# Peptides against a protein of PDB entry 5TUV: the designs that were tried, part 190

Target 1, 107 residues: chain A of PDB entry 5TUV
Amino acid sequence: KEVIDRLRYLKAEIEDLELKERELDQQKLWLQQSIKNVMDDSINNRFSYVTHEDICNCFNGDTLLAIQAPSGTQLEVPIPEMGQNGQKKYQINLKSHSGPIHVLLIN
Target 2, 107 residues: chain B of PDB entry 5TUV
Amino acid sequence: AQECQNLEVERQRRLERIKQKQSQLQELILQQIAFKNLVQRNRHAEQQASRPPPPNSVIHLPFIIVNTSKKTVIDCSISNDKFEYLFNFDNTFEIHDDIEVLKRMGM

## One batch from the design tools (peptide; made by RFdiffusion4, then SolubleMPNN)

Design b2_p27_7_s3 (from b2_p27_7 with F1M S5T V8I D10E K14E E27S)
Fold by OpenDDE base, seed 3:
Structure b2_p27_7_s3 (fold): chain B 107 residues (1-107), chain C 107 residues (1-107), chain A 27 residues (1-27)
Amino acid sequence: as target 1 above (107 residues)
Amino acid sequence: as target 2 above (107 residues)
Amino acid sequence: MHFDTSKIYEPFEEEIGLKGMIFKYIS
């Protein structure tokens, strides 16, 4: 294909792709809002939970902690650097801004 | 020729971004479906039992699951208002969010 | 989201879960 014709084709296609990308961005935003609305519904919120059995069926043979915290809670994990004792430190820092955090030991 | 090559690269980059965005959109759709299925399951279960589950037997969204070896020593420090938690582990751990749990549950 | 401290990651921050907790992997 001649270079000039290929350039025209590519430019036209890129323009179409830009439109498609913007369309997808808009769809994502609307879907995110839809999910939020569904989850914020009082009836749905009342039934938005899993059981101990559910968790046990999902995982096998380890210590499982379930941490329930409000939306927006900050969950910080530092990069495992060497501590003073020569051991890597594995840590979770939780900070809620809107309510208490609840922890359950599953097994 | 060089301009044509540059546009080909840009075209491919845009196609990959669109593909990623399409995948993310599908994931959001599945998340919404999974949540609705969870709600429906729980409503049906409580209807059959004629009562809600005990408070400490369920984990309300949003939550995370921390998974570690049964040999892992876990230390926890909690603020008085339970807004802040510090967990220390002497070994590695994994974190799973509620989205992944719903997937594993087959919702 | 699945996170494993046994793996090596660059520092990052993202929302996790259906209702948006903020996860930070930091130095």
Scores: peptide ipSAE 0.585, ipTM 0.906, DockQ to the pose 0.896
Fold by OpenDDE base, seed 5:
Formats: sequence, C-alpha cells, structure tokens
Structure b2_p27_7_s3 (fold): chain B 107 residues (1-107), chain C 107 residues (1-107), chain A 27 residues (1-27)
Amino acid sequence: as target 1 above (107 residues)
Amino acid sequence: as target 2 above (107 residues)
Amino acid sequence: MHFDTSKIYEPFEEEIGLKGMIFKYIS
C-alpha cells in the first residue's frame, strides 16, 4: 500500500540520518580535540593572546572589560530582575574550577 | 497516516540538527585557522620587537569581552582565591567570546 | 558569538574556552 511504502521509506531514511549525525558528532569531537592540542602546545600557548589595541580596534565608544579565565570556567547571566532600589540588576557570575580569573579594563 | 506524519516530523528534525552540526563543524575549522594565524602574528611581532609584550598589555586566551555604556556603573565582587567573580551592572551589557574577537581582527 | 542582555528573556550559561559551543539557556 502507498502508506506502507512511505513508512518504509521514511524509516530507512531516518536510519541513514542517524548514521550521518553520529558521524558528525565524532568529527566534532576529533576536531575539538585537535584544537585543544594545538592550543595547549607550549609554543602556541605562549603566543595565544590579543592586545589592548586589538580589542580597541574591534569595539568603540564603550567600557570594555576583558575577562581571562581558565578553559571550562562557568559563565552565568541570570534574567535581569528589579532590585530593592527599583533598578534592574544585570549580572555576570563566573566560577572557575582550575585557576584564577583575571580582569582587565580596556577603556 | 498519523505514524507517517510523525516520522516526517522526525525526519525534518534530524535534517535540521545535521545542518546545524555541519555549520558548527565549519566554524570549528575556521576557529583553528584563526588561532594559528594569531599565533603566527604574535610570534612574528615579538621577533621584530625582540621582546615580549608587557604582561598587562595582552589578554591570553581563552577570554571574553564585556562591553557596556561608558555611563554604566560596574561593581565586582571577587572571592579570596579569585576563582569566583560577581559583576553587577546598572545597565545592559554585551558579551563577546574570543572567537568573535578573532573574527573581527581578521584572523 | 555574542550575547546582548537587552534582548535576554532567559538565563544562559556558557563555559569559557570551549570551542564550537552555543549559549545554553537555562529554564
């Protein structure tokens, strides 16, 4: 029957898509590991930085904070809520598990 | 009929996930290239200058950039070990990751 | 990626330094 044939076709295609998705997941993992290895290399790590000038060239007219933290540091931004004084509270919560966080005021 | 419709919805969902994962994979490739270019730039620059940059003049990866109005009041609470930071803003802000910065730098 | 708090409707989390990730919205 037409419906049965369509069902059979869809099921087969979904199985193929599952395989493709797993392939992409694996590729992502490998690439992420590759990037990590490159970044963790002693020489590359030594030169893995941007300058104040670099940042200033990317942004204009605002107060800029540069926050350097170990990889894996948790960044949380809660929903802005009204404070006791009637102003909205905009917050950033940072929690590192492997080292100190460093903050620089760019401008 | 209903089963057929359900499978078609599932098929479409999987196709969209695959598309997203393909895009993310491409982004990772670009990130790796950008990082390598950054390292090369910095190595060359330090060779030309015959010295490393001042320690407080650079931002080591990984990092984030927070930008807000010049009028925004920022309060920061820091833990004793500097593993936890709490930022309070009296106005809105934007967060940019290091990847976006590298893109803006043309890396 | 970047995040603008002026357009925030839900809280989000991110781990700094993890490549290829998107903001994780928390409900």
Scores: peptide ipSAE 0.257, ipTM 0.886, DockQ to the pose 0.454
Fold by OpenDDE base, seed 2:
Structure b2_p27_7_s3 (fold): chain B 107 residues (1-107), chain C 107 residues (1-107), chain A 27 residues (1-27)
Amino acid sequence: as target 1 above (107 residues)
Amino acid sequence: as target 2 above (107 residues)
Amino acid sequence: MHFDTSKIYEPFEEEIGLKGMIFKYIS
């Protein structure tokens, strides 16, 4: 009886957890859409930027590239492998589908 | 007994997933807040300056930041339509998305 | 998202940024 009762309890709890998980999934989708709507707002979009100073304050002592690209842009980094000269290859491949990519050198 | 153990494992697995999803949801909330704070900051700054910032002085979202040593040699190949970029680095680099930048900015 | 090519990762793909760029660490 104890085992049967425990099984019943666990099954019921798991069912509740499944509902909770689905609820969280829906909340995530809602919030993602909310963020998209907020960012796509004309006024918000106009002011959706950071400055060179902002970036410099976040990163010190390095060469910084700011790459502005449309949403959905694909950024590919190959796993570093030895090149023909014996040096590891460090690369970034960017592919945009909806607009041009803009690059700024900072520092 | 074994079935109880299996369900307890399943219960724990679901609890962990729920915890992860709750954390992700909180992060999304913070992201939206950070973005709104950014917009408000920029609106206020432009109002005080009575002008928008120079076009090349700001980085519009979405963007990524690539940072590498000042000694790193960077080569870039660009397609004619600027939809594709190929960056070659002779050393390691780091990539940061705009979410992380906003966090570092304290937004 | 913070990615460092000096670190060792398994291949992966994820959406990054507020507006969802697609980051691919590929073979």
Scores: peptide ipSAE 0.675, ipTM 0.914, DockQ to the pose 0.907
Fold by OpenDDE base, seed 1:
Structure b2_p27_7_s3 (fold): chain B 107 residues (1-107), chain C 107 residues (1-107), chain A 27 residues (1-27)
Amino acid sequence: as target 1 above (107 residues)
Amino acid sequence: as target 2 above (107 residues)
Amino acid sequence: MHFDTSKIYEPFEEEIGLKGMIFKYIS
């Protein structure tokens, strides 16, 4: 009897959780679309940039490369493995399908 | 009894997913706010300067930041159309996306 | 997203940035 009641309670709660999860999924999709719309706005797009100073203020003491690439650009980093000379290889492979890639040396 | 335990595990799994989704949703909200703040900052700055920033002084979204030691040697190979880049580093590097940069900027 | 090649990761693929680049850490 107690087990049966617990089962009924758990099933009902799980149903409520399913509803909540679906609600969150829809909210996520809506917000993602909202962000896309905001960023695609012509005025916002015109002002969607950071400066060299901004980047330098965020990072100290290192060589900084800024890589501007179109949405959907593929960025591949191979897991470092020993090269033929015994040195680990550290690489970045970039492939864009919609436009050129621009690289800036910040410092 | 076993069914009850199974449902309790399922309940807990769903609760954790919901928690994660709530966190992700909040992050998206903050991202949108950060972007809007960036746009407003830049609009105000250009108004005060009465001109846009020099072309090579800004980094347009979307971008990533690669930081590495000042001692790191970086080699870059670029395709003719600038759609493909290959970077080789003789040491470790870090990658940060524009979301993280906006966070560090306090946007 | 913060990625550091000095750290150990399992292979993964992730959309990064506000407009979404596709980041792949591959073997």
Scores: peptide ipSAE 0.680, ipTM 0.915, DockQ to the pose 0.906

Design b2_p27_7_s4 (from b2_p27_7, 8 letters changed)
Fold by OpenDDE base, seed 2:
Structure b2_p27_7_s4 (fold): chain B 107 residues (1-107), chain C 107 residues (1-107), chain A 27 residues (1-27)
Amino acid sequence: as target 1 above (107 residues)
Amino acid sequence: as target 2 above (107 residues)
Amino acid sequence: MYLDTSKIYEPFEEEIGLKGMIFKYIS
């Protein structure tokens, strides 16, 4: 029956797709590790920075805060809700576990 | 027939996930390239200047950029060890990670 | 990652940046 043949075909294709997906997952893992290794290299780490000019060229007409924090730092932004004074609360909570946080104001 | 339909839906779902993962891999590749370009740029710049940039003139990775109106009032509370920061804004703000910045820089 | 607090988002948690800060948009 045509339905049986279609079922067999679909099952085989899905199996191939499962393998492909796992392959991509593995590639992602390797690439992430590669990026980590490249960034953790002493020479690369020394030069892993942007300038104030770089940031200013990317953004115009705003107050800009550059927040440098260690990898793994927790960045929490509560969904804006009405405060007791009737105004929405806009907040950023930063919590580092491995080092100090550094903030630069860019004008 | 219903089983065929279910498998066809599953096939399509997996195809979409694979496409998404392929795009994510491409983004990671571009991120690695962008980072290497950044490092190369900075190395060349420091070689030309024969000195590193002033310490407070650069923003080391990883970082985020917070941009808000110049009229926005920003309040910040900092822990003693600078591991915790609490920002309060009286208006909306935007957050951009370093990946987005590197993209905007054309790296 | 780009977040605009002027827009409405569902709560989410994801790793951001090249070196992975953990970003939480929470209720």
Scores: peptide ipSAE 0.376, ipTM 0.895, DockQ to the pose 0.902
Fold by OpenDDE base, seed 3:
Structure b2_p27_7_s4 (fold): chain B 107 residues (1-107), chain C 107 residues (1-107), chain A 27 residues (1-27)
Amino acid sequence: as target 1 above (107 residues)
Amino acid sequence: as target 2 above (107 residues)
Amino acid sequence: MYLDTSKIYEPFEEEIGLKGMIFKYIS
């Protein structure tokens, strides 16, 4: 009896959680579309940039590369594996499907 | 009962997923706000300067920032159309997305 | 959040842009 009651309670709660999760999924989709629309706006797109100063203020003391690429560009970082010389290989692979990639050296 | 245990595990998994999705949703909202603030800042700045910034002085969204030691040797291979990039580093590096940069900028 | 390669134990890929928030680990 007690076990049966617990089972019923758990099943009912899980059902409620399923509804909540679906609601959140829908909200995410709508918000993502909203962000896309805002960013795709011609005026917003024109002013969607940061300056070298902005980047320098965020980081210090190191080499900074800014990689500008079209939305959807694939960024891949493989596991660092040992090279032929015994040194680990640290790599970044970029693949764009819609336009060229531009790299800037900040400092 | 075993069934109760299974359902409790499932309940907990769903609760964790919901928590994660709520967090992601909040982040998306903040991203949208940050982007709008960035656009507003840049519009105001260009109005004061009465001109747009030089093309190579800004980093247009979307972008990533790669941060590595000044001692790190970086090799880059680029396809002819600049659609593919391969970066090789002889040491570790950090990758920061544009969202994080906007956060660090206080947007 | 930023990624430090020294703390990466699995290969990952992501789409550049504000749309991409989740890293995809690849085998």
Scores: peptide ipSAE 0.117, ipTM 0.865, DockQ to the pose 0.504
Fold by OpenDDE base, seed 5:
Structure b2_p27_7_s4 (fold): chain B 107 residues (1-107), chain C 107 residues (1-107), chain A 27 residues (1-27)
Amino acid sequence: as target 1 above (107 residues)
Amino acid sequence: as target 2 above (107 residues)
Amino acid sequence: MYLDTSKIYEPFEEEIGLKGMIFKYIS
């Protein structure tokens, strides 16, 4: 039957797609590791920074905070809710596990 | 048949996931290139200046940028070890990661 | 990644940045 043939075809294609997806997952893993290796290189790490000028060129007219924190730092932004005074609460919670956090006021 | 339809839906789902993963891989490649370009720029700049930039003039990766109105009042609470930060804003804010900044810098 | 707190209403969690900070928009 046509239906049986279609089922066979679809099942075979899905298997091929599963293989492709796993291949992509593997590639992503390797690429992520590659990026980490490049960034963790002592020389590269020494020069892995942006300047105040860089940031100012990217943004205009507002208060800019630069927050430098170790890899793996948790950044939590609660959904804004009304406070006791009737205004919404806008909040950022930072939790580092491997080192101190550094904050700079850019402008 | 219903089974055929189910498999076709699954097939399409997998195709979309694969497409998304391919896009993510391309983005990672661009990120790696951007980082390498950043390092090269900074190395060259320091060579020309014959000195590293002042410590508080640069933001080391990884970092985020918080952007808010000049009118926004920001309160910050810091733990004694500087591992935890709590920011309170009286208005909305934007967060940009270092990847976004590198993109805006044209790296 | 770009986050505008004025436009987000649903919680989410994702890794951000080149070195994998964990961003959580939580209730």
Scores: peptide ipSAE 0.288, ipTM 0.886, DockQ to the pose 0.872
Fold by OpenDDE base, seed 1:
Structure b2_p27_7_s4 (fold): chain B 107 residues (1-107), chain C 107 residues (1-107), chain A 27 residues (1-27)
Amino acid sequence: as target 1 above (107 residues)
Amino acid sequence: as target 2 above (107 residues)
Amino acid sequence: MYLDTSKIYEPFEEEIGLKGMIFKYIS
């Protein structure tokens, strides 16, 4: 009886958790859509930028590249492996399908 | 019983997923707030300056920041339409997305 | 998202940024 009661309790709790998880999934989807809507607003889009100063304030003492690319742009970084010349390769491959990519050297 | 143990494992797994999803949801909320704060900051700044910032002084979203040593040699190959970029680095680099930048900016 | 190529990661793919670029750390 104790085992049976425990089983029933666990099953009921799991069902409640399933409902909670689905609720969170739905909330995430709605929030993601909300963010898209906010960012796609014409006024917000006009002011959706950071400055060189902003970037410099966030990072110190290094070379900084800012790469602006459209949503959906593919950014590939191969896992650094030893090349034929005995040096690890460090690469970034960018491929956009909806617009040009813009690169700025910050410092 | 083995069945009880299986359900308890499942319960725990679901609880962890729910916790993760709650955290992700909160992160999205903060991202939306950060973006709105960015927009307000820029609107106010342009209002005070009575003009938009110079075109080459800002980085429009979406973007990423590549951070590397000042000693790092960077080579870049660009397609004619600027839809494809290949960067080669002779040393390690870091990548930060615009979300991370907004966080560092205190938005 | 933060990626440091000086560290070792398993291959992964994820959407990054507010608008969603597709980031791939690949073998």
Scores: peptide ipSAE 0.426, ipTM 0.902, DockQ to the pose 0.896

Design b2_p27_8_s1 (from b2_p27_8, 15 letters changed)
Fold by OpenDDE base, seed 4:
Structure b2_p27_8_s1 (fold): chain B 107 residues (1-107), chain C 107 residues (1-107), chain A 27 residues (1-27)
Amino acid sequence: as target 1 above (107 residues)
Amino acid sequence: as target 2 above (107 residues)
Amino acid sequence: SDKINVYFNGKLYIVDENTSLSFTLTK
């Protein structure tokens, strides 16, 4: 009897949790769309940038490379492998679909 | 009963997924807030300066920051695929996306 | 065509299907 009652309780709770999870999935989708809308707004887009000073304040010591790519650009960082000359190669692969990539050296 | 144990395992799995999704949703909310704060800062700064920043002094979203040694040699080329951009480094590096940069900026 | 615009030492470099760019980063 106790087991039967526990089974009923668990089934009911799982059903409620399933509904909650679907609700969160929908909220995520709507929030992602909201972020896109905010970023695509003409005024927001005009001011959607960071400065050289911002980057320098965030990072000290090392040399920095800033890569600005169009929205939707795919970024891949493969596992480093040995190159043709026996030197280990480290790579960044970018696939752009919407325009040029801008690269800035930050001192 | 074994059935009760199976349901308890499923219940726990769903609870963990919900917790993860709640955290992911919170992260998205913070990202949107950070972006709005960035826009407000830049808009105010340009109003005070009565001019936009110099073209090469800003990095427009979306972007990545590559952190590497000053001695690192970088080869930039386009692969046989017209839309793929290859960055080769002779040493390791770190990548920081715009989201992380905004966090470091305190946005 | 798609290209890479590289701003390096105050100069604009353009990398396309016929051009490659190699450099060492420095402050």
Scores: peptide ipSAE 0.351, ipTM 0.882, DockQ to the pose 0.030
Fold by OpenDDE base, seed 2:
Structure b2_p27_8_s1 (fold): chain B 107 residues (1-107), chain C 107 residues (1-107), chain A 27 residues (1-27)
Amino acid sequence: as target 1 above (107 residues)
Amino acid sequence: as target 2 above (107 residues)
Amino acid sequence: SDKINVYFNGKLYIVDENTSLSFTLTK
């Protein structure tokens, strides 16, 4: 009896949690679309940028590369491997499908 | 008994998954707010300056920032259409997306 | 360090001897 009641309670709670999870999934999808719409707006897109100063204020003491790439660009960072000369190779691979990639040296 | 335990495990699993999704949703909300703040800042700045910033002085979203030691040697191979980039580093580096940059900017 | 830290989509990813990364810039 006690176990049966506990089982019933747990099943009901799990059902509620399942509904909550689906609700969150829907909200996420909606918000993602909202963000896309906001960013794709012509006026917002015109002003969707950061400055060199902004970047410099976020990072110190390093060489900074800013890579602007279209949405959908594929970014790959492979496992570093030893090169022919015995030096480890660290790589970034970028592949865009919708437009050119632009690189800026910040400092 | 065993069924009860199984359901309790399932319950806990769902609770954790919901918590993760709630955090992700909150992150998206903050991203949208940050973007809107960025746009507002830039609009105001350009209004005050009565002109847009120079084209090569800003980084348009979406972008990533690569930071590495100033001693790091960086080589870049670019495709003819500038759709594909291969970066080679002789040392490790960090990559930061625009979302994190906006966070660091306090947007 | 011999690791690569990648801050992407609100999460830290680490490229090491066992893990490579592949991302798509924004949806």
Scores: peptide ipSAE 0.552, ipTM 0.889, DockQ to the pose 0.845
Fold by OpenDDE base, seed 5:
Structure b2_p27_8_s1 (fold): chain B 107 residues (1-107), chain C 107 residues (1-107), chain A 27 residues (1-27)
Amino acid sequence: as target 1 above (107 residues)
Amino acid sequence: as target 2 above (107 residues)
Amino acid sequence: SDKINVYFNGKLYIVDENTSLSFTLTK
């Protein structure tokens, strides 16, 4: 009887959790669409940038590359492998589908 | 008893997923706020300067920042279809997306 | 260090001897 009561309670709670999860999924979709709309706005798009100063203020002392690419661009960072000369190769692979990639050296 | 144990495991799994989704939702909210603040800042700055910034002085969203040692050798190659970009480094590096950069900027 | 730190979508990812990463720039 105690086990039966526990089972009933757990099943009811799981149903509530299912509803909550679906609610969160819908909220995520809504918010993602909202962000897209805000970013796609012509005025917002015009001002959607950071400056060299902004980047320099965020980082110190190292070489900084800024890579601007269209949304949807695929970024891959493979496991470093040894080269033929004994030097380890560290790589970034980018695949763009909708436009050019722009690279800037910040410092 | 075994069924009860199985349901408890499932409940815990669902609770963890919900927690993760709630966190992700909060991140999206912060991203939208940061973006709006960025746009507002840039609009104000351009009004004060009475001109847009030079084209090569800004990085448009979306972007990533790669930081590495000053001693790191960086090579870039482009695929035949010009849609794939391969960056090679002779040492390790860090990647920061635009979201993380905006956070560092205090947006 | 042989590791690559990637700060993406509010989370830190690490590329090491066992883990590679694949991401898509957000719309």
Scores: peptide ipSAE 0.561, ipTM 0.892, DockQ to the pose 0.876
Fold by OpenDDE base, seed 1:
Structure b2_p27_8_s1 (fold): chain B 107 residues (1-107), chain C 107 residues (1-107), chain A 27 residues (1-27)
Amino acid sequence: as target 1 above (107 residues)
Amino acid sequence: as target 2 above (107 residues)
Amino acid sequence: SDKINVYFNGKLYIVDENTSLSFTLTK
């Protein structure tokens, strides 16, 4: 009775949700490709940078390192572990596959 | 009754997943807008200056920003695999990707 | 603080005693 009606309703709604999710998946793929195309454009690529001033305006009072690396570079931040001298070690691991990594001290 | 409960759980799971995908899509849209604005800004700036910025004064995408205390000791080493970089810090730090930086810049 | 905050791809990630992070730049 009411349970049967609820079952029918739920099944129909789930079907609609499946369609909606597929639509969103397609939109995501389209947008990702669009972004890639825009960024890969030669002119856009030429101007795809931020300045020293830009970074300084975003952050204050700290040491700021800018690390530029090629797309696809792997970034790992491991769990801090106690070092040999009893000091915790905090690390960043970078693995580049397609080009050099550049480091700039901002301030 | 059990089937009804199972479908309700499934429905809720799908709703949450859709919500997450909608949020991700919105993020991508903002990323594209921010990038386009960045390019436009830089093109205009270089036109006004009648020259490109000095090579070592800008940070090309993609990049990350690492901010830490000015007291933090930082060392960088390159492994035997020359594509791997290791940064060591004696204290904690924060990492901000280029997307986050563009947001802070108001792009 | 003994934690590392990572702002990546529109999300905040925290590295602590239980969580390590791996990312790809502009995948």
Scores: peptide ipSAE 0.566, ipTM 0.894, DockQ to the pose 0.857

